# Peptides against a protein of PDB entry 7BDX: the designs that were tried, part 338

Target 1, 212 residues: chain A of PDB entry 7BDX
Amino acid sequence: EMGAAACTLLWGVSSSEEVVKAILGGDKALKFFSITGQTMESFVKSLDGDVQELDSDESQFVFALAGIVTNVAAIACGREFLVNSSRVLLDTILQLLGDLKPGQCTKLKVLMLMSLYNVSINLKGLKYISESPGFIPLLWWLLSDPDAEVCLHVLRLVQSVVLEPEVFSKSASEFRSSLPLQRILAMSKSRNPRLQTAAQELLEDLRTLEHN

## One batch from the design tools (peptide; made by RFdiffusion4, then SolubleMPNN)

Design b2_p30_5_s2 (from b2_p30_5, 11 letters changed)
Fold by OpenDDE base, seed 5:
Structure b2_p30_5_s2 (fold): chain B 212 residues (1-212), chain C 212 residues (1-212), chain A 30 residues (1-30)
Amino acid sequence: as target 1 above (212 residues)
Amino acid sequence: as target 1 above (212 residues)
Amino acid sequence: SNREEAGKLAKEILEELEKKFPELVAQAKA
């Protein structure tokens, strides 16, 4: 259907900052991102039922939607838009990440995590997502994923929290009490070089914070 | 150089059969798919060195290229083109799948596996890839991946082989002697419903072949 | 459906983008 092609095309062009600004400056942005969240939610809810093919038009459609969100969040005005005007979408992403089992919808997880990471570049965005109910348990749930790319983007998001004193101080007690240190240590020995580096950097950041 | 945006857009539009026909009917198709293979190879070779960010423009570019191949292979004329005129690309995909470690470049693995599966829909394509050196060991290497989606698409490809008597008969001895049956049985108990179903179906197909 | 509506909106957004970035969208369609 023309709809999946259009979303995939929109994903592609949204890699441009000028295009993101044009999308957000249009009158359809709010409605589009509202429907995006609903569509992603409907897709994830459908997974517990019929065997949906990952290579289906439906899966590609949802990947394109998630990709658009990621690309929007990569831009300063896009982050501002998401945090100020599309909080429901952020809440939906957090919820869906919690609903997905380890090894389930890995591509979508990565795109959603990239979106959250991109949002976390903005202090207001980081505050919003980190103050969401169950955020710390969600991070550890996601870090239990067998996929190295999922784990990589979780570690990056954790690092964003750890490196922001204003955010980390609020969560420090819960964070310290629940930190899967052995899991992170195991990741620092990964054969995946990106995962290894991200885990090593996070461990160094954590050590630095323990000495302060 | 085709910009990351342009390739991502081409990926999007290549979901259309008419667009695939237009791409293949052009004078640039052979060169494009030749460069695609080279670009993917260069990207994978770069992973052993510098920590390449998965969310980099480079990664997105390679994903888009792999996506284009997948979409082309989904169409009959696209499969015919790949098998007749772009065998080097198929060889490259097989090589790269062997070079990638478990948990490494999961998104790219899935797209490449989807491409191979789509090619396998054509008997000539299935014959070509299954007769490639080390094909059976490669399947088992890929099936050791911790990612459920990687494993799913490996199982689908294995099923394509098993269900084609002309292909399976040539590989039957090696296949039977090396089959990771316990791994497939474990996958049939997966909490991932798609992986569970694919493993169950494959086990049923294998049982049917043992009784013949 | 949400999908149909999202697809419709994406199309409309693309049509607007084609007006602003005709070369980019044309290159994308090409």
Scores: peptide ipSAE 0.053, ipTM 0.323, DockQ to the pose 0.527; fails the geometry check
Fold by OpenDDE base, seed 4:
Structure b2_p30_5_s2 (fold): chain B 212 residues (1-212), chain C 212 residues (1-212), chain A 30 residues (1-30)
Amino acid sequence: as target 1 above (212 residues)
Amino acid sequence: as target 1 above (212 residues)
Amino acid sequence: SNREEAGKLAKEILEELEKKFPELVAQAKA
């Protein structure tokens, strides 16, 4: 409970750039984010056995941790830190997103996807995550999720890849060959306006890339 | 480990009045400070068995907790909260200060003493802690500490009692009969300028009270 | 454990503080 509360509190305050700078300026930053990854991993690995009540103190703790990472990644110095000093955490997030089944731990997926999206704002971060083994298959795995919010954040991340020529060119063949176009088209007709817009924008970006 | 980092961060941010207000305005404040007391107590009780390395994650966690209490007590609304809603925490701090041997957990003692001093700024807080069983013997127990910083913060707390007629009058007989005058006189000659000044000021205040 | 709970609460408080006072928490961390 206290650990979860502290993490949740840290999550909340980490929305501040100055808070993020303070977290990262401390000698415990590396250790904290290392443990963050391990804790998130342990949680996800525990899901197969115990129907951990989704509202358990443990789930809230992990949500807070994921939220902290998201907030850190929202800031330039945080992105640089994650990409330079906490790559294992990024690898863990990518792995966990792959380990989770569609519809499983939706809130955690959203938070992790938001963190990856935020990392993708940095070209170095975008390069790093996009060069991760199985990244493109992972995107499509996640895009198969029944949750509109998961799908929204996947589409945003996909858009980050598509909008960066240096990254997109490296994976363009794999991307085009595996693109779940019908799924994205279905999302562009979603009743969820955010999902609809994100899918439409991505489709427009994809069309622009095919004509160039 | 994550808990220690989070608490350390909360300690840092709790130096802000607005942060303290936000902590106390939450529905979890009571629970947090209850658990804080329990955690501090558990830590101190564990010291008899394991030479817990003073630099352990656990010690850092407890230092952060004590620091949070100190920062909360530094603010008027925080003092009111502690005295009205978290008396158990204050009782715990008083007990722990008594349970620790001279020279043991110096940093924790300092933080706890600082929190008690901050609470003593509020007359209600000062009344509460000074009316605690064994309070005066506790002050002298703590003043026997070989650490100058512990002694400094004890002297500051003693001064808070002496400077408040409503409180001092209730314990004046016990206070005068048990006052370690020779110890305080020795401190007034300390090479530590802060300790020296605090001891001198206290001696002056005591002299003023004897003449009235 | 109490430690886990304290750590959790500290994080929750920090998160709540950050949500309510992002600038303040930023300043406090800075």
Scores: peptide ipSAE 0.041, ipTM 0.287, DockQ to the pose 0.288; fails the geometry check
Fold by OpenDDE base, seed 3:
Structure b2_p30_5_s2 (fold): chain B 212 residues (1-212), chain C 212 residues (1-212), chain A 30 residues (1-30)
Amino acid sequence: as target 1 above (212 residues)
Amino acid sequence: as target 1 above (212 residues)
Amino acid sequence: SNREEAGKLAKEILEELEKKFPELVAQAKA
């Protein structure tokens, strides 16, 4: 409960760039983000055992932690910090996204995907994430999720890869050979306008790459 | 772990008056301090059972909570809030200080005593605390602590009572009949300069009251 | 648990503080 409150509060204030700068300027930042990754991992591992009530204080605490990471990654100095000094956290997020099944912990997936997308705004971050083992299979695993918000953020992350030639060229063969084109085409016909738009834009970007 | 980190961060920032004002200006302040009291109580109750390692994430979390209360009470608007709107928290702190044995949870005792002292700067706060059942016996229980820092903050709180005629007059008979004079005299000879000074000052204040 | 709720509220208060006093919360977090 109190941990959840403090983390939620920190999550809320971390929406400010100045707050992010302050967090990162503290000597506790490294330790905080290390513990963050460990806590998130422990929570996700606990889901396969005892039915942790998704409405538990524990879930809210983990959501707040993921939210803090997302907000930190939204700021340029936060992206730099994560990519340079907290790579273990990024690796943990990638692992957790792979360990979660479709429809499982949807809100947490969204927050973690948002963090990865925010990190991908930094070219060094995009390179790091995209060169992680099993990254392309992970994208397709996540795109099989029934949740429109999860799929939206996966498509945005895919778009970030596609739009960066230096990154896309390294994975282009694997990407093309495994692309769930029919799934993306189905999303381009979604009733969800955000998902529909993201899928359409990605399809346009992919078509542009076929002609170049 | 993460809860401890978030509360530790809030503890750090609550040293600022502007941060305290912002905490109290939120609609969540009442709930936060209610949960704070409950969490502190649960932690102290757990100490009589399983040997909770004092270095646990749980202990750090509770220390951070106590630190937040202390910092809030250090500010005028924070004292007003606690005395008017969070009396249950003050009652909880008084109870927990009574439930802890000499030498047990020293760091937590110091933080809780500092909060009570800070509250005592407000006359209404001093009245509320001093009129609590068993307050005078509690002071002497705490003064039996082997820790010099605990004893220092007890003596400071005793001094706050003695220096306020409106409060002292109500408890003067009980205070005089139960005063551990020999213990205070021993503290006035302490090698700890802060404890020594506090004990000497209190003895001077007590002598002044005997002549008036 | 009460601990979890306290942690949550601490975060929420920090969020509110950061919204009202972004610079101060930033300084406090720095």
Scores: peptide ipSAE 0.045, ipTM 0.286, DockQ to the pose 0.264; fails the geometry check
Fold by OpenDDE base, seed 2:
Structure b2_p30_5_s2 (fold): chain B 212 residues (1-212), chain C 212 residues (1-212), chain A 30 residues (1-30)
Amino acid sequence: as target 1 above (212 residues)
Amino acid sequence: as target 1 above (212 residues)
Amino acid sequence: SNREEAGKLAKEILEELEKKFPELVAQAKA
């Protein structure tokens, strides 16, 4: 109980750039993010188990942890830290996103996707995550989610890849061959305006790349 | 942004009984919970609107607000405060739960249901919410949710009603005539152990009432 | 447990942050 409250509190304050800098400047940062990854992994593995009730407290704890990662990744020095010093955490996030089924743990997926998107703002981060084995298939797997927020953040991450020529060129063939164009087109007609806009923008970006 | 962080922080600390007492002892408590209800209502109304992107920040803010209500309701003095001084908030929660479709805003539903359950620990609170127009139909509507956590908390709330003879007797006819027994039976066979247990316990309680 | 350790670390981090940002953490605790 006390631990969940502390993490929730840390999540809240980690929205501040100065707080993120202070967290990262501390001697506990590396250990904290290592344990964060392990805790998230343990949680997701417990979902598939016959035995563990998704404890609302446990889920909230994991959400707070994921939220901290997202907030850290929103800050330039935080992105640098994650990309340089916490790559195992990024690998864990990618793995967990693959392990979760469509409609499963939507809130956690959103937070993890937001963290990856934030990391993708840094070229080194984008390179790292995009070079992960199975990254492109993972994007399409995630895009099959019925949740509009999940799909929205997937599209944003896809857009980050598409908008970086150095990264996109390496995966362009696989990307084009596997692109769920009909799904993206359907999203461009979504009633969800965020999803609609993101899908439209991505389609425009893709068209621009085809003409280049 | 700052508001969301502050509310998330307040959510985290509101797990403490002393913090709840401090919140309620302040001159801002009534206003805060009034605004909380309005903010939650505005958020849910924006979901049905063609225009508003479910801002992740906005959703997190509303989750924090709902979490605060839940935490307040977990404490005896908090329940008394909500039942006596913040009934409009309870009405809002009931309304919002009715307005949301199955699978929609699951996290928010869970938090709201937890708050109602916590309020139901107080007989006055249970009376108040159970006497809300459409309460019984609302329970069954919510029990149609595909989410196990939503259903779990609905079953717990139903159990609170069933276990209080003074409350149950008033609704017994409507309750028995509309009870989705097959759905509850299906939940008693769920792979989710929490849901399974809650459904089994409720079925046992219902059987006990039929023999009385 | 990893959760307990994470919680402990989070608390310790918060305590360090409280020294640097006493108003922020105080507002957080209030």
Scores: peptide ipSAE 0.054, ipTM 0.325, DockQ to the pose 0.500

Design b2_p30_5_s3 (from b2_p30_5, 11 letters changed)
Fold by OpenDDE base, seed 4:
Structure b2_p30_5_s3 (fold): chain B 212 residues (1-212), chain C 212 residues (1-212), chain A 30 residues (1-30)
Amino acid sequence: as target 1 above (212 residues)
Amino acid sequence: as target 1 above (212 residues)
Amino acid sequence: SNRQEAGELAQEILDELKKKFPELVANAQA
């Protein structure tokens, strides 16, 4: 209870840049984010055996942790920290996004995807994530999720790759050969306006790259 | 582990007034501080049976909780909240300070004393604390601690009482009759400059009150 | 457990912070 509460409080206040700086300025930052990764991993690994009620304290705790990572990644110093000092956490997030089945732990997926997107604002972060083994297949796995919010955040992450020529050039062949164009086209016709817009923008960006 | 880390981080960021306002502005503030009191109480009650290693995750968790209370009490809105809405926590802190033996849990005592001192900045808080049963005996019990930092914060709390005529007048008889003058005089000669200064200032304040 | 309750409390505080800072949460959700 108290641990989950504290994490949730920390999640809420971590939206402040000053709070992120305070978190990172402590000698416990490395340990905290290491434990964060381990906790998230342990939670996801537990899902195959016990239908843990999605509203369990443990679930809320993991959501808070993922939210903290997202908020940290939203800040420049936080992105630098994650990319330089907490790569294991990024690897864990990528792994967990792959291990979760479509429709499973939607809220967690969204938070993790948001964290990756925020990390991708840093060129070094984008490079690290995009050069991770299985990254492109992972994007398509996630884009197959029935949840519109998951798909929205996947599209945003894909857009981050597409908009960075130095990154896109390295994966362009694999990207083009495996791109689920029909899925993205379907999303561009979504009734969800956010998903629709994101898919349309990505399609426009892709068209621009094919002509250059 | 994660709970302790989260609380430690929350402790660190709770030094910000904006974070304190964010904590208190939630509908969960009451419950958080209720659980804080219960957790601190449970920890102290556990010490009689098991020599829990002072560096246990549980110990660090309780230190972080006490630190959060201290930081909340450092802010005007936090003091008002504690005095109006979390009196049970204040009663718990007073109880725990009495239940801990001299030399036991020094760091926790310091944090709790700092929280009480911060609460005492509010006249309503000072009144509430000073009117608590056994408050004057508790001050002397704590002043008997071998730790200079504990004694320093006790002296500061005593000074808060002495400097407020409306509060001091209610307890003046008991205070004067039980004042460990020899102990305070010994502290005024301490090699610890902070303790020395605090004891000297208190002695000066007491002398001023005897002449008025 | 006190840990669970505190976790729930933290979630509710977070949820309230989400309500107070919907743009920040939306940007965090976005």
Scores: peptide ipSAE 0.027, ipTM 0.299, DockQ to the pose 0.080; fails the geometry check
Fold by OpenDDE base, seed 3:
Structure b2_p30_5_s3 (fold): chain B 212 residues (1-212), chain C 212 residues (1-212), chain A 30 residues (1-30)
Amino acid sequence: as target 1 above (212 residues)
Amino acid sequence: as target 1 above (212 residues)
Amino acid sequence: SNRQEAGELAQEILDELKKKFPELVANAQA
């Protein structure tokens, strides 16, 4: 579909900071991100529980939308915009990550997790995400994913929480009790070097915080 | 719909030569114009015979697509691309212009006719369009339209044929016998100054060719 | 549809971006 082509192009160019600034400077930004969230939600709701990621124009369209959000969140002004003006989109991403089963829509999960990670670079964004209802159960659910790339980006998001005392101190007890530490330990033995490193670093960070 | 908004934006920016060059420089250009043709065709096929132009997101989307084609065809490199690589789109436009009844989807007709006219600036494009099966009957059908803007752009397209000896010499007999000359003469008396002028100029051109 | 609406807005954004950054859009399409 032409909509998918347009979104794919927008995804490609949104890697530029100047492009992100131009998107956000337009009066259409709020509407665009509102519709983006609704579109992503509608797509995920259309997935049957046993259906994997679709190789379709619809899937490509939603991937492009998720990619745009990711690229916007990679830029400081984009993060500020999302956290201040598009919280509904963040809530939608969190919901969709919870609605998707392990192994389902892997590419979309990765893009959404990258968006959340990018938002977490902003302390305001990190607080908003981590204080969301069911955030820790969501991390547990996502770490159950068989995909190494999904797990990698979950670990990075967990690391963002652990590295911020204002956030981690509030949830430290719940993180310690509810994180699948044995699963993370298993990931630290992964053959995937990126996953291995991320899991090892997170375990080291968690151990350091136990002694403080 | 976001597809309509994206296409509307692309329509707006495609007025720039640099944007057209950028669209065509991408490996997605062929796919984009293929989908464009299919989308336009699907829309027109969805119209009931008694239904006028729809005020809908679907209509806006198709108008934007037609507008993009028009703007691409306005640029030399865009014309060359369409004539060499997107002939199916040109065939689709010709078909859709034939499928639409007089007074039906006027705005879309105008955009499609503008696209064909812009393509006709290229001799290769003019030859391709004019040698299409049923081209002269199509002109007759379109000149039956009650809309002055539709008729204006038909007259401009006819003028492009008449002004090119390589094209007109091949079809001169058929043009003289099959053009609704009385209808064109009536248009030369129109209160619409643009339509009046276009009809008058075409009649003068045709008379000049009768004496040569 | 949500897809159509999202596609339209995306293209609107692209078009604005193409006006401001034609080379950037060209490079992203290459």
Scores: peptide ipSAE 0.053, ipTM 0.328, DockQ to the pose 0.310; fails the geometry check
Fold by OpenDDE base, seed 5:
Structure b2_p30_5_s3 (fold): chain B 212 residues (1-212), chain C 212 residues (1-212), chain A 30 residues (1-30)
Amino acid sequence: as target 1 above (212 residues)
Amino acid sequence: as target 1 above (212 residues)
Amino acid sequence: SNRQEAGELAQEILDELKKKFPELVANAQA
């Protein structure tokens, strides 16, 4: 078991491209990311009962794991690795994001959404996650979160879809029929400048697509 | 303001290695990072008076700038760029970290410390920052921060020095004479697992160096 | 102001990035 300490250290150093390449070049990468998914899943499943103190050692461990995934997904070779060799982890992240209620595990949601966004930088990654069953409903579920940072990263991921015609065309009907326009409009008036801008840009992109 | 939105967006995309390479391959990189340092400096200098609401648009702007630097420093070519072409920015970060009081601008401190740590991954970067006047006293000043995340990133930076014999040997006398051992020992008993581990590992490294 | 100039440069950098990485910048702008 990589102790919470080792994972936290690994999270810190995984911000480096060289470290990510070293992690992925090792013979343990596949197993590590498999265990990562399982650990995250176990943590989320444990939340239905005891108010696990968010400051617990367990929470920090899971945050470190999610942070590692996010940092790996920030690198081209890391994205290729995740999409080609760790699809189960991506599926787990998508599932866990759906299992969490609005306002629940906000920090974990942010890290997981960041990882998915980073994966979406590659067309192959974007195709994979957007073709996941229930992806569009998941985006709207997450956008119901009261946390501005969660909503920001959802909007970023939505824009990833909207700005890729090959991906958007496949989901366009479902997207148009279910789009929480009033929610996005409300976000475009947010006092949070990041959220406000992300919502405004998405609205502009959507308007452009309606005119095309 | 469109400027804050653009910087926030640039922070988000700079998590990608390809984006960092593209930023640095552009003709605006030098000027951008020069202005970044000046903007951060102006912000910190403004704190001596009005309690600038940490949630202000100005704070978000500076956080985005610091975040961009951190992301650039996570990439090999980004570190080379910072150490070779943006030394003034590194000097500014070191100065600002010294100007901030314990508990002041915690989020900014974390981002700046992360950037310095990322720069320290390269021996040339580590040499540059460690040879800065007052670097060792600065580390101890920062380690007096009540924030566990600040302290964590300080310990990581200290470890970068300790684990590089060529760098450590130059500062070893000052380091040994001024080391806040009691503070580090207290951190090794922290309930924060990341901080606890970083402190324990540093203590182990220091013990190893005493026996060699 | 330094903020204005930084913001302008950031926007210009983003505009250049949009040409190279339309999906990435679009995704981050979202």
Scores: peptide ipSAE 0.051, ipTM 0.302, DockQ to the pose 0.347; fails the geometry check
Fold by OpenDDE base, seed 1:
Structure b2_p30_5_s3 (fold): chain B 212 residues (1-212), chain C 212 residues (1-212), chain A 30 residues (1-30)
Amino acid sequence: as target 1 above (212 residues)
Amino acid sequence: as target 1 above (212 residues)
Amino acid sequence: SNRQEAGELAQEILDELKKKFPELVANAQA
């Protein structure tokens, strides 16, 4: 419970670049992000049994942690830190996203996807996550989520891959062979304007790549 | 462990008045401080058996919690909040200070005493804590501590009582009858300059009260 | 516990942030 309040506060302040720099400049940053990954993993593992009420203090704590990671990844130095020094955390996030079922822990998925997207802003980050085992299948697994916000952030991540030729070229064959085109097309017809736009843009990007 | 990081981070930012205001303006403040008291209590209760290594993550978490309370109490609105809305926490701190033996959990004692001193800056806070059952005996119990820093903060709290006629008048008879004068005199001869000064000042204040 | 450690680390980070950027931390928490 207390951890939730403290992490929630840290989440709030981590939106500042100066705060991120201070976190990363500390001798405890590595430990913090290591423990963050472990805590998130423990939480997700605990979901297999009891329907932990999503509104639990535990859930709120994990959301705050994921939010902190997201905010850190939103900053250039934060991305560099995550990609250089907290790869285990990134691997954990990727694993957790794979372990969660469609419709399960939607809020956490969104935060984790946002963190990955933020990491993907840097070519180094995008390379790292895209070279992760099962990355392409993971994207499609996540895109099967009934939640529009989850799907939106998956599409954004997919777009980051598609827009980077050096990254896309490495996975292009697998990408093309497994692309859930009908699912993306369905999203381009969504009533959710953000999802609709993201899907439409991705489809345009994909078409451009087919003509090249 | 993660709770400790967040709490430590919160402790650090709680030294800001703006941060304190933000904490207190949130809907989670009451719950946070309630849980803080419970967590501190649970920690102290756990000390009866196993010599928990004082350097444990658990200890650090509790130190951070106590530090947060101290920082909140350092701010006028924080004191008002504690005295109005978190009296149970104040009662808990008083109880824990009584439950701890001399030389036990010195760092925690210091932080808790600092919080009480900070609360005592406001007349309302001073009235509340001084009217707590066994307050005067508690002061003397704490003053028996071999640690100079514990004793210093006890002396500061005693001085806060002595300097407030409305508060002192209520306990003056008990205070005079139980005053560990020899202990305070010994502290006035301490090699620790802060302790020495605090004891000397208190002795002067007490002499002034005897002449009035 | 991992939760406790995260809480502690969060506080330490906030403390360090406050030391370095007291106004920023205040603004971020507001």
Scores: peptide ipSAE 0.039, ipTM 0.269, DockQ to the pose 0.258; fails the geometry check

